# Ledger of designs, part 20: peptides against a protein of PDB entry 4GMN

Target 1, 375 residues: chain A of PDB entry 4GMN
Amino acid sequence: RYANITLLALVTLASIGTDFQETLVKGNQGSRESPISAADEEWNGFDDADGDAMDVDQKSSSGEDQEEDYEEIDVKEDDEDDDDDSITSEMQADMERVVGADGTDDGDLEDLPTLRELIQTAVPQLIRLSNLPIDSDESLTIQSHALSALNNISWTISCLEFANGENANIHNAWYPTAKKIWRKTILPILEADSADLKLATQVTSLAWAVARVLHGETPTDGNPHRKFISLYHSSKQQAGGNSNSIEEPEDPFQGLGVKCIGVVGSLAHDPAPIEVNREVGVFLVTLLRQSNNVPPAEIVEALNQLFDIYGDEELACDKEVFWKDGFLKHLEEFLPKMRTLTKGIDKRTQPELRTRADEALLNLGRFVQYKKKHA

## One batch from the design tools (peptide; aimed at target 1 D251)

Design b2_p13_1_s1 (made by RFdiffusion4, then SolubleMPNN; from b2_p13_1, 6 letters changed)
Fold by OpenDDE base, seed 4:
Structure b2_p13_1_s1 (fold): chain B 375 residues (1-375), chain A 13 residues (1-13)
Amino acid sequence: as target 1 above (375 residues)
Amino acid sequence: FPPPKPLPRKPWK
């Protein structure tokens, strides 16, 4: 009885976390589609005044009225009012406030009661459930569902902009909780060194979501970046040997390799220790050098991480790692390979992967030009 | 539920 109620609550929390994310993604897209006020660029009408009145003779050809019986396909717009009754009016109002929060910093978490209860009440319980002693299949199931709920909540929060003091109230509430997830959930699972690739994928997904907010302020205790690099390599070795294909997720960006790259890239941001940054930077650049044996989605993620880590010339990692270790040369040498890789992706069969690769190729060209100008 | 998709990154400036 208690187990079933706990599992139902965990599934519900995981659903809520997903629905919040979808709403935040849609809201952030809608705010970008705010029509740039068409400044009245007076489209100076081409005054091509050449009024050559060609008298096109009105030959009244009596075309026969073929009454094509347009069968009025009564497309019943089934208003599938997908009354997705799953979203409470309070949750929707919290989502709308989080999406619509223009930079009036005065919104206490008091104005976000659902988000407050998720962070302050639900997440601490999920952390507890993820740390239960594993002694049964039931305890494994509870851990997996707790990790799923933590993942969805953490990913949702990681979709908020926190740059320049945006959403500072949410950031300040989440930050200590994110560190607690890292120390109490992620590190113990990574230290247990279980051969369970499902558990490793769940914890790596959660670690990426958490590290997308904490960046270089993620606790460096026990060198977690090396554990994720090791996990990356171990996952590649297992995929090559046993024909028990752990079904690579149909979405190339959901692969364990992409998740490992996302985690270690996020961990390497300033103010990460220069040694951590260097080890991650060398790992990422090495993937580009070995790109013939690396999935395109992992290359896209590795490039995006390199741009985010080394995009600011004022950071210590620019001088001490990027320039010192000659990363620009490796990026320049990779440009023609990236063009070939991107062109090899079929737009019809893999439209998302192609779009992300086209973007990463464009950004690689711009990034190389930027770094050459600032050399 | 599948883990949420990584958001599209903003174009690098």
Scores: peptide ipSAE 0.111, ipTM 0.820, DockQ to the pose 0.078
OpenDDE base, seeds 1, 2, 3, 5: peptide ipSAE 0.046, 0.045, 0.108, 0.110; ipTM 0.819, 0.816, 0.817, 0.820; seed 1 fails the geometry check

Design b2_p13_1_s2 (made by RFdiffusion4, then SolubleMPNN; from b2_p13_1, 8 letters changed)
Fold by OpenDDE base, seed 2:
Structure b2_p13_1_s2 (fold): chain B 375 residues (1-375), chain A 13 residues (1-13)
Amino acid sequence: as target 1 above (375 residues)
Amino acid sequence: MKPLPPLPRKPWR
């Protein structure tokens, strides 16, 4: 009885986190769709007047109307529009405030009561539930649901803009909580070194979401970047050996390999220790060098991480790692391989992967040109 | 629950 109530509450919290993300994405799309006034410039077609009406007299062959009485099979589409009324009016009001909030520097989530309760009341409970002793299938289920809820909340918050001081109140409220998730949930699970690839995938997804906000300020205790690099390699060895490998997720970007790259890339940002940055940078560049055996989605993620880590020439990692370790040469040598890889992705069967690869290819060309100019 | 997809990145500037 208590377990079922706990599971229902965890599912509900994970749903709330998803729905909040979807509406933030829709709201951010809608705000960028300022109506470019379709100035339908009515292209007044050129009045070429004179072309002679050739009278092609083609005869009316009276084909008999066989009225095939198509019985309208009234397929009641039971559109069970499960209008998942899960977006409470309070959540929607908080979302409208988050999209509209010019960041008042007051770290008080007073104007965001639902988000406040989510961060301050729900997340600390989810952290406790994710850290329960695993002694039963029930405790494992509770942990998995708690990790899913933490993942969805953390991903949603990581979708907010923070770079120019936007949402500073949310950032300031989330930052200590994100560090707490890292230390109390992520690290203990990574240290338990379980052969459970499902648990590893869940914790790595959560770690990526958390690291997308904390970046190089993510706690470096126990060298977590090496654990994720090890997990990356271990996941590749398992996929090659057993036909009972966990079905690769239908979405190439949901793969454990992509998630590992996303985590370690995020961990390598300034102010990360230069040696952490170097180990990650070398890992990412090595994936590009070995690209013939690397899934395209992992190449896309590795490129994007390299651009984000080394895009600023003022950072210590530019001089001490990028230039010192000769990364530009590897990126330039990879450019023709990336063109071939991208062209090999079918737009019809993998439209997202193709779009992301086309973007990463464009950015690789620009990045190489930028770095050559700033050499 | 499906884990949330990684959002599309902004083009590198």
Scores: peptide ipSAE 0.052, ipTM 0.800, DockQ to the pose 0.090
OpenDDE base, seeds 1, 3, 4, 5: peptide ipSAE 0.049, 0.045, 0.044, 0.036; ipTM 0.797, 0.790, 0.793, 0.755

Design b2_p13_1_s3 (made by RFdiffusion4, then SolubleMPNN; from b2_p13_1, 7 letters changed)
Fold by OpenDDE base, seed 2:
Structure b2_p13_1_s3 (fold): chain B 375 residues (1-375), chain A 13 residues (1-13)
Amino acid sequence: as target 1 above (375 residues)
Amino acid sequence: MKPMAPLPRKPWV
């Protein structure tokens, strides 16, 4: 009885996290779709006056219209009104405030009561549940659901803009909680050396969401970047041996390899220790060099992480790692391989992967040109 | 529950 109530509450918290993400994505799309007024640029048509009227007399061949009576199969789409009643009016109001708030107030989460309760009341309980001793299938199920709820909440918050002091109140409330998730949930699970790839995938997803906010300020205790690099390699060794049992996730970007790259990339941002940055940078560049054996989604993620880590020339990692370790040469040598890889992705069967690969290829060209100009 | 996907990145500027 108590377990079923706990599981229902954990599923509900994980749903709330998803619904918050979807509406933040919709709201951020809608704010970009502020209609650029179609200024009627009256394209004043070229007055090309002189086009001689060649009178091509093509004869009316009367083809008999066979009216094939297409019986309109009235497929009643049963609109299963998926009662998207998951978004409470209070959640919607908090989301509208987050999307519309010019984040100038260093204020308390007083104006965001649902988000406040999520961060201050729910997350500390989820951290406790994720740390329960695993002594039964029930305790393992509770941990998995607690990790899923923490993942969804952390991902949702990681979708907020925090640059230039935007959402500073949310950032300031989340930051200590994110560090607590890292130290109390992520690190203990990574230290338990579990052969459970499902648990490893869950904790790595959570670690990526947390590291997307903390970046190089993520606690470096126990060298977590090396644990995720090791997990990356271990996951590849297992996939190569048993082609029959790991359902590759239908979404290429949900793979454990992509998640490991996303975590270690995020951990390598300034102010990360230069040695952490170097180990991650060498790992990412090595994936590009070995690209023939690396899934396209992992290459896309590795490129994007390299751009984010080394995009700023004022950072110590630019001089001490990027230039010193000769990364530009490896990126330039990878350009023709990336063009081939991107062209090999079918737009019909993998439209998202193709779009992200086309973007990463464009950015790789621009990044190489930028770095050559600033050499 | 579907694990949340990494959002599309902004183009590198």
Scores: peptide ipSAE 0.044, ipTM 0.811, DockQ to the pose 0.089
OpenDDE base, seeds 1, 3, 4, 5: peptide ipSAE 0.042, 0.043, 0.043, 0.043; ipTM 0.806, 0.807, 0.811, 0.810; seed 3 fails the geometry check

Design b2_p13_2 (made by RFdiffusion4)
Pose (drawn by RFdiffusion4):
Structure b2_p13_2 (pose): chain A 285 residues (1-30, 108-237, 251-375), chain P 13 residues (1-13)
Amino acid sequence: RYANITLLALVTLASIGTDFQETLVKGNQGDLEDLPTLRELIQTAVPQLIRLSNLPIDSDESLTIQSHALSALNNISWTISCLEFANGENANIHNAWYPTAKKIWRKTILPILEADSADLKLATQVTSLAWAVARVLHGETPTDGNPHRKFISLYHSSKQDPFQGLGVKCIGVVGSLAHDPAPIEVNREVGVFLVTLLRQSNNVPPAEIVEALNQLFDIYGDEELACDKEVFWKDGFLKHLEEFLPKMRTLTKGIDKRTQPELRTRADEALLNLGRFVQYKKKHA
Amino acid sequence: SKAARTPSKPATS
């Protein structure tokens, strides 16, 4: 039963996690009662995956169960985070997911992040999941072991397809949990790291630059948020952004539109947004 | 205006 009974179930639940994304797309061309697949995934499939993700690991075989369990959690979390939850959008699905997303963080991502050592493959898996969960949580994400510091240290140390880089994952997840209403100091650290990435953009991969710019635009674009005054202005983030604008233009033109297109067109949007961003705040004390 | 998102691919086994 081993090869069939356990591994097959996980790989299939993970595929179900992947393919539900197509239901969302095709459904649009035409209390989760209307979405039983999603309802079952959250209420039934996910609790068992959190359990499996937790347990040792005493043996290599259970090392694979944990990995597969993390793959399924990852695919589900990612697909769900592909929904628009800003404003009142998709509120039914948000309430069904949010507490579970908190559990996945507390019971899965956090204990694994507690024991630093040793894997890169596993370190890559947890960050991916944590990035997916934090895209929904948006600074409501728990601040316990000061996880942003760990993901920040993971970025620099793992320095030794452009958008699949682990560094991109570290930028995204730390950037997502630093949105309002996060602890203002947690935001200061994450914001400082994201800006430092630009000041020292001399060696940062272009995709990591685009993610850092998107995360910043996503965080400090509202003057009513305490962190816009408490961090963005108090620490003068505006100067580095104005200084980075020329540096950003050359690196963008340094990207072969023909080899490969996506990063280029994505970076064009970031510089475009970067210019518009430097104006809007320039207009606000 | 809204912030852009970075694409990703599903996890595999």

Design b2_p13_2_s1 (made by RFdiffusion4, then SolubleMPNN; from b2_p13_2, 6 letters changed)
Fold by OpenDDE base, seed 3:
Structure b2_p13_2_s1 (fold): chain B 375 residues (1-375), chain A 13 residues (1-13)
Amino acid sequence: as target 1 above (375 residues)
Amino acid sequence: MKAMQVPRKPATF
């Protein structure tokens, strides 16, 4: 009884985290429809008139009748209107305030009561549940659901803009909690060195969501970037050795390899220690050099992380790592390989992967041109 | 639960 109520509450908290994420994605699309004033520039269409009606008369032929009488099974679509009224009017009002907030408020969540209760009340309990001793299948199930709820909340918060002092109140409330998730949930599970790839994938997803907000301010104690690099390599060795179907996630961007790249990339941002930045940068550039054996989604993520880490020439990592370690040459040598890789992705079977690879290829060309002007 | 990779707009460098 108590376990089922706890599991239901964890599923509900995980749903709330997803529904908030969808609302933020929809809200960020709507704010960019500034009405382009319909300047009615009459594009006078070209008048090309010539209507030669070629009358191709082809007449043939006959073949017959087979009326296979498929009985119309009147499947009553019970339109169970799953009124997924999961988003309370209070949650929607909190999201509208977050998207509209001009960053003027002094670190208070008084105006964001749902988000306040998620950060201050729910997340501390989820951290507690993720740290339960695993002594039963029930405790393992509770841990997995607590990690899922922490993941969704952390991903949702990581979709907020925090640049230029935007959402500073939410950032200030989340920052100590994100560090607590890192130290109390993520690090202990990474240190246990479990062969459980499901647990490793959940923790790595959570670590990425947390590191997308903390960046180089993520606690560097125990060199967590090396643990995620090791996990990346271990995941590749396990996939190569046993034809035991680790069902590759249907979405190529949900793979453990992509998640490891996303974590270590986020950990390498300024103000990360230059040695952490170097080890991650060398790892990412090495993936590009070995691209023949690397999934396309991991290459896309590795490029995106390299652009974010080394996009600013004023940062110490630009001079001390990017230029000193000769990364530009490796990116230039990778351009023709990226064109071949991107062209090899079928637009019909993998439209998202192809779109993201086309974007990453465009950005790689721009980034190489940028770095050559600032050399 | 899909961990939504945020759609990356083409970077302006």
Scores: peptide ipSAE 0.036, ipTM 0.791, DockQ to the pose 0.074
OpenDDE base, seeds 1, 2, 4, 5: peptide ipSAE 0.035, 0.039, 0.035, 0.031; ipTM 0.785, 0.797, 0.788, 0.774; seeds 2, 4 fail the geometry check

Design b2_p13_2_s2 (made by RFdiffusion4, then SolubleMPNN; from b2_p13_2, 6 letters changed)
Fold by OpenDDE base, seed 4:
Structure b2_p13_2_s2 (fold): chain B 375 residues (1-375), chain A 13 residues (1-13)
Amino acid sequence: as target 1 above (375 residues)
Amino acid sequence: MKAMRVPRSPATF
């Protein structure tokens, strides 16, 4: 009886997470469907109106040289060395103190009571249920449903814009909870090293959703990027050896390989340690070099991650990894391969994969041009 | 439950 009630509650929470995403996607589509008023301004083509050459007569008006004596105003450079170094030190000290205080500065979600209850009440229970000792098929079922609910909530929140301080209240409420999901749910399951590819796929999907918000601020304890790179390689070895086809997901972008790339890419964003960034960057560039043996969806995801990681030249990873490790040359050498790969995708059978490959090819061309201009 | 994914907008570099 209790298990059936728990399972029903978990299914309901996972549905709420999905329904909330659909609402956000519809809301964002509605804001982009500002009706471009069909101003049917018929762009009447260039009428070749034979514009008569107006002979504008060169009237040479001799204007007299008035030497206006510009008095050289000797602006004394008063070298006021105002050492205004004082403001940066207090802001850094407050940031270090916020990392150590279990400051439940619960981001004020007064205006978002449903989201508040999801984050503050439901997610802590889902974390608890995902960490139950697995001693029965019932406990395994509860864990799988708890992970599914956490996945759906985390993906939905990761669809919000948080750039430029947008949704800062939601970000601030979610951020400590996302770190708790990482430390309490994701890491323990990854460390248990289970041969269960279904569980690995669930936890990797959740890890990607969480890492899309935390980026390089995702806890680096135990080098989780290496665990996901290892999981990527292990998943490829198992697919090659046993003709017990785990049916590749009908959607190429739902594969475990794509999810692993999405996680490690997200983990490598600033302010990730340069060593983490380098290991991930080398992994992603290596996939492009080995592209003949890599599914097209994984190539698309690897390119998008490389663009997101190295798109800013002001970041330390640009100088210390991208330029230092010669990534530009590998991206340039990959351009003709990407064109061939993209052209090989049938638009009729795989329309989404083709669209995303055409976009990634366009962005690869732009990104290579951008990096060459800023070399 | 379908695994959720985010549609990526193309980056404009």
Scores: peptide ipSAE 0.031, ipTM 0.762, DockQ to the pose 0.073
OpenDDE base, seeds 1, 2, 3, 5: peptide ipSAE 0.030, 0.029, 0.030, 0.029; ipTM 0.760, 0.736, 0.756, 0.711; seed 5 fails the geometry check

Design b2_p13_3 (made by RFdiffusion4)
Pose (drawn by RFdiffusion4):
Parts: C-alpha cells; structure tokens; sequence
Structure b2_p13_3 (pose): chain A 285 residues (1-30, 108-237, 251-375), chain P 13 residues (1-13)
C-alpha cells in the first residue's frame, strides 16, 4: 500500500489544489455550498495535511511525506490566494479560509522555521507556502518568532525563470506580512530591508527589484496608515525612491523584451508605478 | 494612483 496508499493520495490532493484554479477561471467565463471542491479542500483535506507536515521525519521516507504534504498545502494556499479579497470581495471564501490560513502558519510554517538547519529544498518549500498564506493574511499574519527576521536572513544567505527565485519568495512574504495593521517595528524592519535592496540594487536580480517595488507600493500607499508617517516619512524612504528612479530606468531597458518578455513588461509597469508613486506622496507632508 | 500587481505562482524543487 505504501507507494499507492500514501504518496498517491498526497500528489492527487496537490493536483486537485492546482486544478481548482481552472474552475475559478472557467467559472468566470460563464457556506461554500457552491464550491464543494473548495469546501472539502479546506475543511477536510487541509487538516490532515497540517498533521502530516508536523510529524517526524524520523526517517527519509517520512522526509518525503512531509515534502509532499507541503506541496499540497502550497498548491491550495496559492490557488486560494489567487482570489481578490480586497474590500468586500469574495467574503464568503475569505471567512472559510482565514482561520485555517492562520493554523497553517502557526502549526506548519512556524515550527519548521524554528529549526534553522539545514535544507535548501525544504527552506524553499516553506517560504513558498508562507508567501501564499501571507498574501491573504496581510499583517494580520502572526508575529510570533519574529518570522520576518528569519525570512530576511534566508534571503541574504541563499545568496551564494526569473520569478521562481527563492529570493523573490523571501521579498514577497516579508513584504506581505508588513502591510497594515502589523506591529510598527516589524513594518520598519521589513520596509528598511526592502528599501536597502534598492539602495544596493547594484547586484540584485531584476525580478527581485520588481517584487520589492510592488511590495513597497502595496504597503506605503495610504497616508492614513500609521506606518506611512511612522516609517515611510520618519525614515525618509522618499529620498531613496527618488534616487532610485534613474537607476530603475536603465535596468528596465537592460531587459531583452524578446528574451524574455514577461519580466520586461512587468518591470515597465513597476517604473511606471514608481514614477506615479514618487508624485503622490511628494504631494503629502 | 499607483498600483501593485500580483506575483506569479511559486514552484517547488
């Protein structure tokens, strides 16, 4: 039963996690009662995956179970985070998911992040999941072991298809949990790291630049948020952004539109937004 | 007003 009974069940639950994304797209061209697949994924499939993700690991075989359990959690969490939850959008699905997303973080992402050593493959798997979960949690994400510090250290140390880089994942997840209403100091650290990335953009891969700019726009674009005054202005983030604008233009033109297109067009949007961003706040004390 | 875009789906090793 081993090869069939356990591994096959996980790989299939993960594929179900992947393909539910197509239901969302095709469903648009035409209490989760209307979405039983999603309902079963959250209420039934996910609790067992959190259990499996936790357990040792005493042996290599259970090293594979953990990995596959993390793959399924990842695919589900990613697909769900592909929904618009801003404003009142998709509120029914948000309430069904949010507590579970908190559990995945506390019971799965956090204990694994507690024992620093040793894997890169596994370190990559947890960050991908944590990024998916934090895209929904948005600073409501738990601040316990000061996880942003760990993901920040993971970025620099793992320095030794542009958007699949682990570094992009470190930027995204730390950037997502630093939105309001996060602890203002947690926000200060993450914001400082994201801005430092620009000041020292001399060697940062272009995709990591685009993600850092999108995370910053996503965080400090509301003057009513305490962190816009308490961090963005108090630490003068505006100067580095104005200084980075010329540096951003040359690196964007440094990208071969023909090899490869997506990064180029994505970077064009970031400079465009960067310019618009430098104006809006320039207008606000 | 500027806008941020969603990132791409991550892949596992």
Amino acid sequence: RYANITLLALVTLASIGTDFQETLVKGNQGDLEDLPTLRELIQTAVPQLIRLSNLPIDSDESLTIQSHALSALNNISWTISCLEFANGENANIHNAWYPTAKKIWRKTILPILEADSADLKLATQVTSLAWAVARVLHGETPTDGNPHRKFISLYHSSKQDPFQGLGVKCIGVVGSLAHDPAPIEVNREVGVFLVTLLRQSNNVPPAEIVEALNQLFDIYGDEELACDKEVFWKDGFLKHLEEFLPKMRTLTKGIDKRTQPELRTRADEALLNLGRFVQYKKKHA
Amino acid sequence: APAARAPRAPRLP

Design b2_p13_3_s1 (made by RFdiffusion4, then SolubleMPNN; from b2_p13_3, 9 letters changed)
Fold by OpenDDE base, seed 5:
Structure b2_p13_3_s1 (fold): chain B 375 residues (1-375), chain A 13 residues (1-13)
Amino acid sequence: as target 1 above (375 residues)
Amino acid sequence: MPVSLPGKKPVLP
């Protein structure tokens, strides 16, 4: 009875974390026609505005009108208005305030009651539940649901803009809690050295969400970047040995490999120790060099992480790692491979993977050009 | 189609 109530509460908290994320995505789409996903800040390398538009006069060759009578298959859009009435009016109002806040209102968390209760009341209980002694299938189930709820909440918060002092109130409330999740939930699970790939995937997803906010300020205790690099390699060895047992996630970006790359990339951002940055940067560049044996989604994520880590030339990691370890040469040598990789993705069967690979290829070209101008 | 942000798919319980 108590277990079922706890599980129901954990399911509900995980759903609330999801619904908050969906509301943030919908709210951002209403204000800008382009969902700038926090990954879709196209690295606008310096637009040399003076690129004379070579008017390539593509002569319209008049090919003959074959009127192929495409029968309009009247796909009745059954507007199943699934009125996803799951979003509470308080939750919607909190998200509307977060999305609609044009950066200037130092809104107190007092004005965000649902988000406040998630951070201050729910998360501390979820951390407690994720740390229960694992002695039964029931305790494993509780841990899994607690990790799912922590994951969803952490991902939702990691979708908020915190640059330039935006959402500073939320950042300031979340930051100590995120460090607590890292130290009390993530690190103990990573140190338990569990062979459970499901648990490893859950904790890695949570670690990525947390590290997306903490960046290089993520606690370095026990060299977590090396644990995630090790987990990446271990996951590849297991997948190569037993082709039958890991259902490749339907979404190629939900794979454990992508999640490991996302974690270690986030951990390598400034102000990470230069040694941590170097180990991660070398890992990411090594994936590009070995791209023939790396899933395309992991290459896309590794590129994005390299752009985010080394995009700013004022950072110590630019001089001490990027230039010193000769990363530009490896990125330039990877451009023709990336073009081949991207062209190999079927746009009909994997449209999202193709789009993100085309974007990553574009950004790689821009990034290489930028770094060459600043050499 | 909403671009599924990598890792950001909430784990539905």
Scores: peptide ipSAE 0.023, ipTM 0.713, DockQ to the pose 0.207
OpenDDE base, seeds 1, 2, 3, 4: peptide ipSAE 0.022, 0.022, 0.017, 0.022; ipTM 0.722, 0.724, 0.693, 0.721

Design b2_p13_3_s2 (made by RFdiffusion4, then SolubleMPNN; from b2_p13_3, 9 letters changed)
Fold by OpenDDE base, seed 1:
Structure b2_p13_3_s2 (fold): chain B 375 residues (1-375), chain A 13 residues (1-13)
Amino acid sequence: as target 1 above (375 residues)
Amino acid sequence: MPVSLPGKRPVLP
């Protein structure tokens, strides 16, 4: 009885964490669909400063009116009112406040009661449940659901913008809790060195979500980046040996390999120790060099992590790692391989993977050009 | 700017 109530509560908390994320993704898509006009905006890096976007007055010359008559395909919106009764009116109001917070409201967590209760009340209990001694299938089930709930909450929060002081109230509330999840949940599970790939995938997903907020401020105790690199390699060895037992996730970016890359990438951001950054950077660049044996989704993620880590030339890692270890050469040599890889992805069968590969290819071209100008 | 796509979807329960 108590276990079933606990499991139901954990499933409900995991659902709430998902529903929050879906709403945040929908809200943030509405704000980021400023049409990227195909202007050759020279990528100038990631300036942490409010660098005035220079208004390049491109005088568009008037070209002529070809009226191509596009037939209106009347797509009947089947309004499947999926009454997703999961979102309470209080959760919806909190989500609307988080999504609608154009960065002027230093909103107190008092104005986000559901998110406050998730962070302050639920997460500490989830951390406790994830740390129970595993002595039964029931305790293992409770741990798995507690990890799922922590994952979903952590992912939702990691989708918020925290740059330029945006959501600073949420960041300030989450940051100590994120460090607690890392130290109390993630590290102990990683140190247990379990052969359970399901548990490893859950903890790695949670670790990525947490590390996306903490970046290089993620606790470095016990060299967690090396544990995730080791886990990446171990996962590849197991997939090569037992062709029958790991259902590759339908989504290529939900793979343990992608999650490991996302974690170690996030751990390597400033202010990470230069040696941590170097070990991760070398790992990521090595994946690109070995790309013939690496899933395309892992290449896409490894590229994105390399852009995010080394996009700013003012960071110590740019000079001490990127330039010193000759990463530009490897990225330039990878550019033609990335074009071939991207073109090899079927748009019909893997549309999302193809889109993300096309974006990563575009960004790789821009990044290589940027770094060549700043050499 | 390079489009860093946010890391993928939560594990649905």
Scores: peptide ipSAE 0.023, ipTM 0.722, DockQ to the pose 0.626
OpenDDE base, seeds 2, 3, 4, 5: peptide ipSAE 0.021, 0.019, 0.019, 0.019; ipTM 0.702, 0.702, 0.699, 0.694

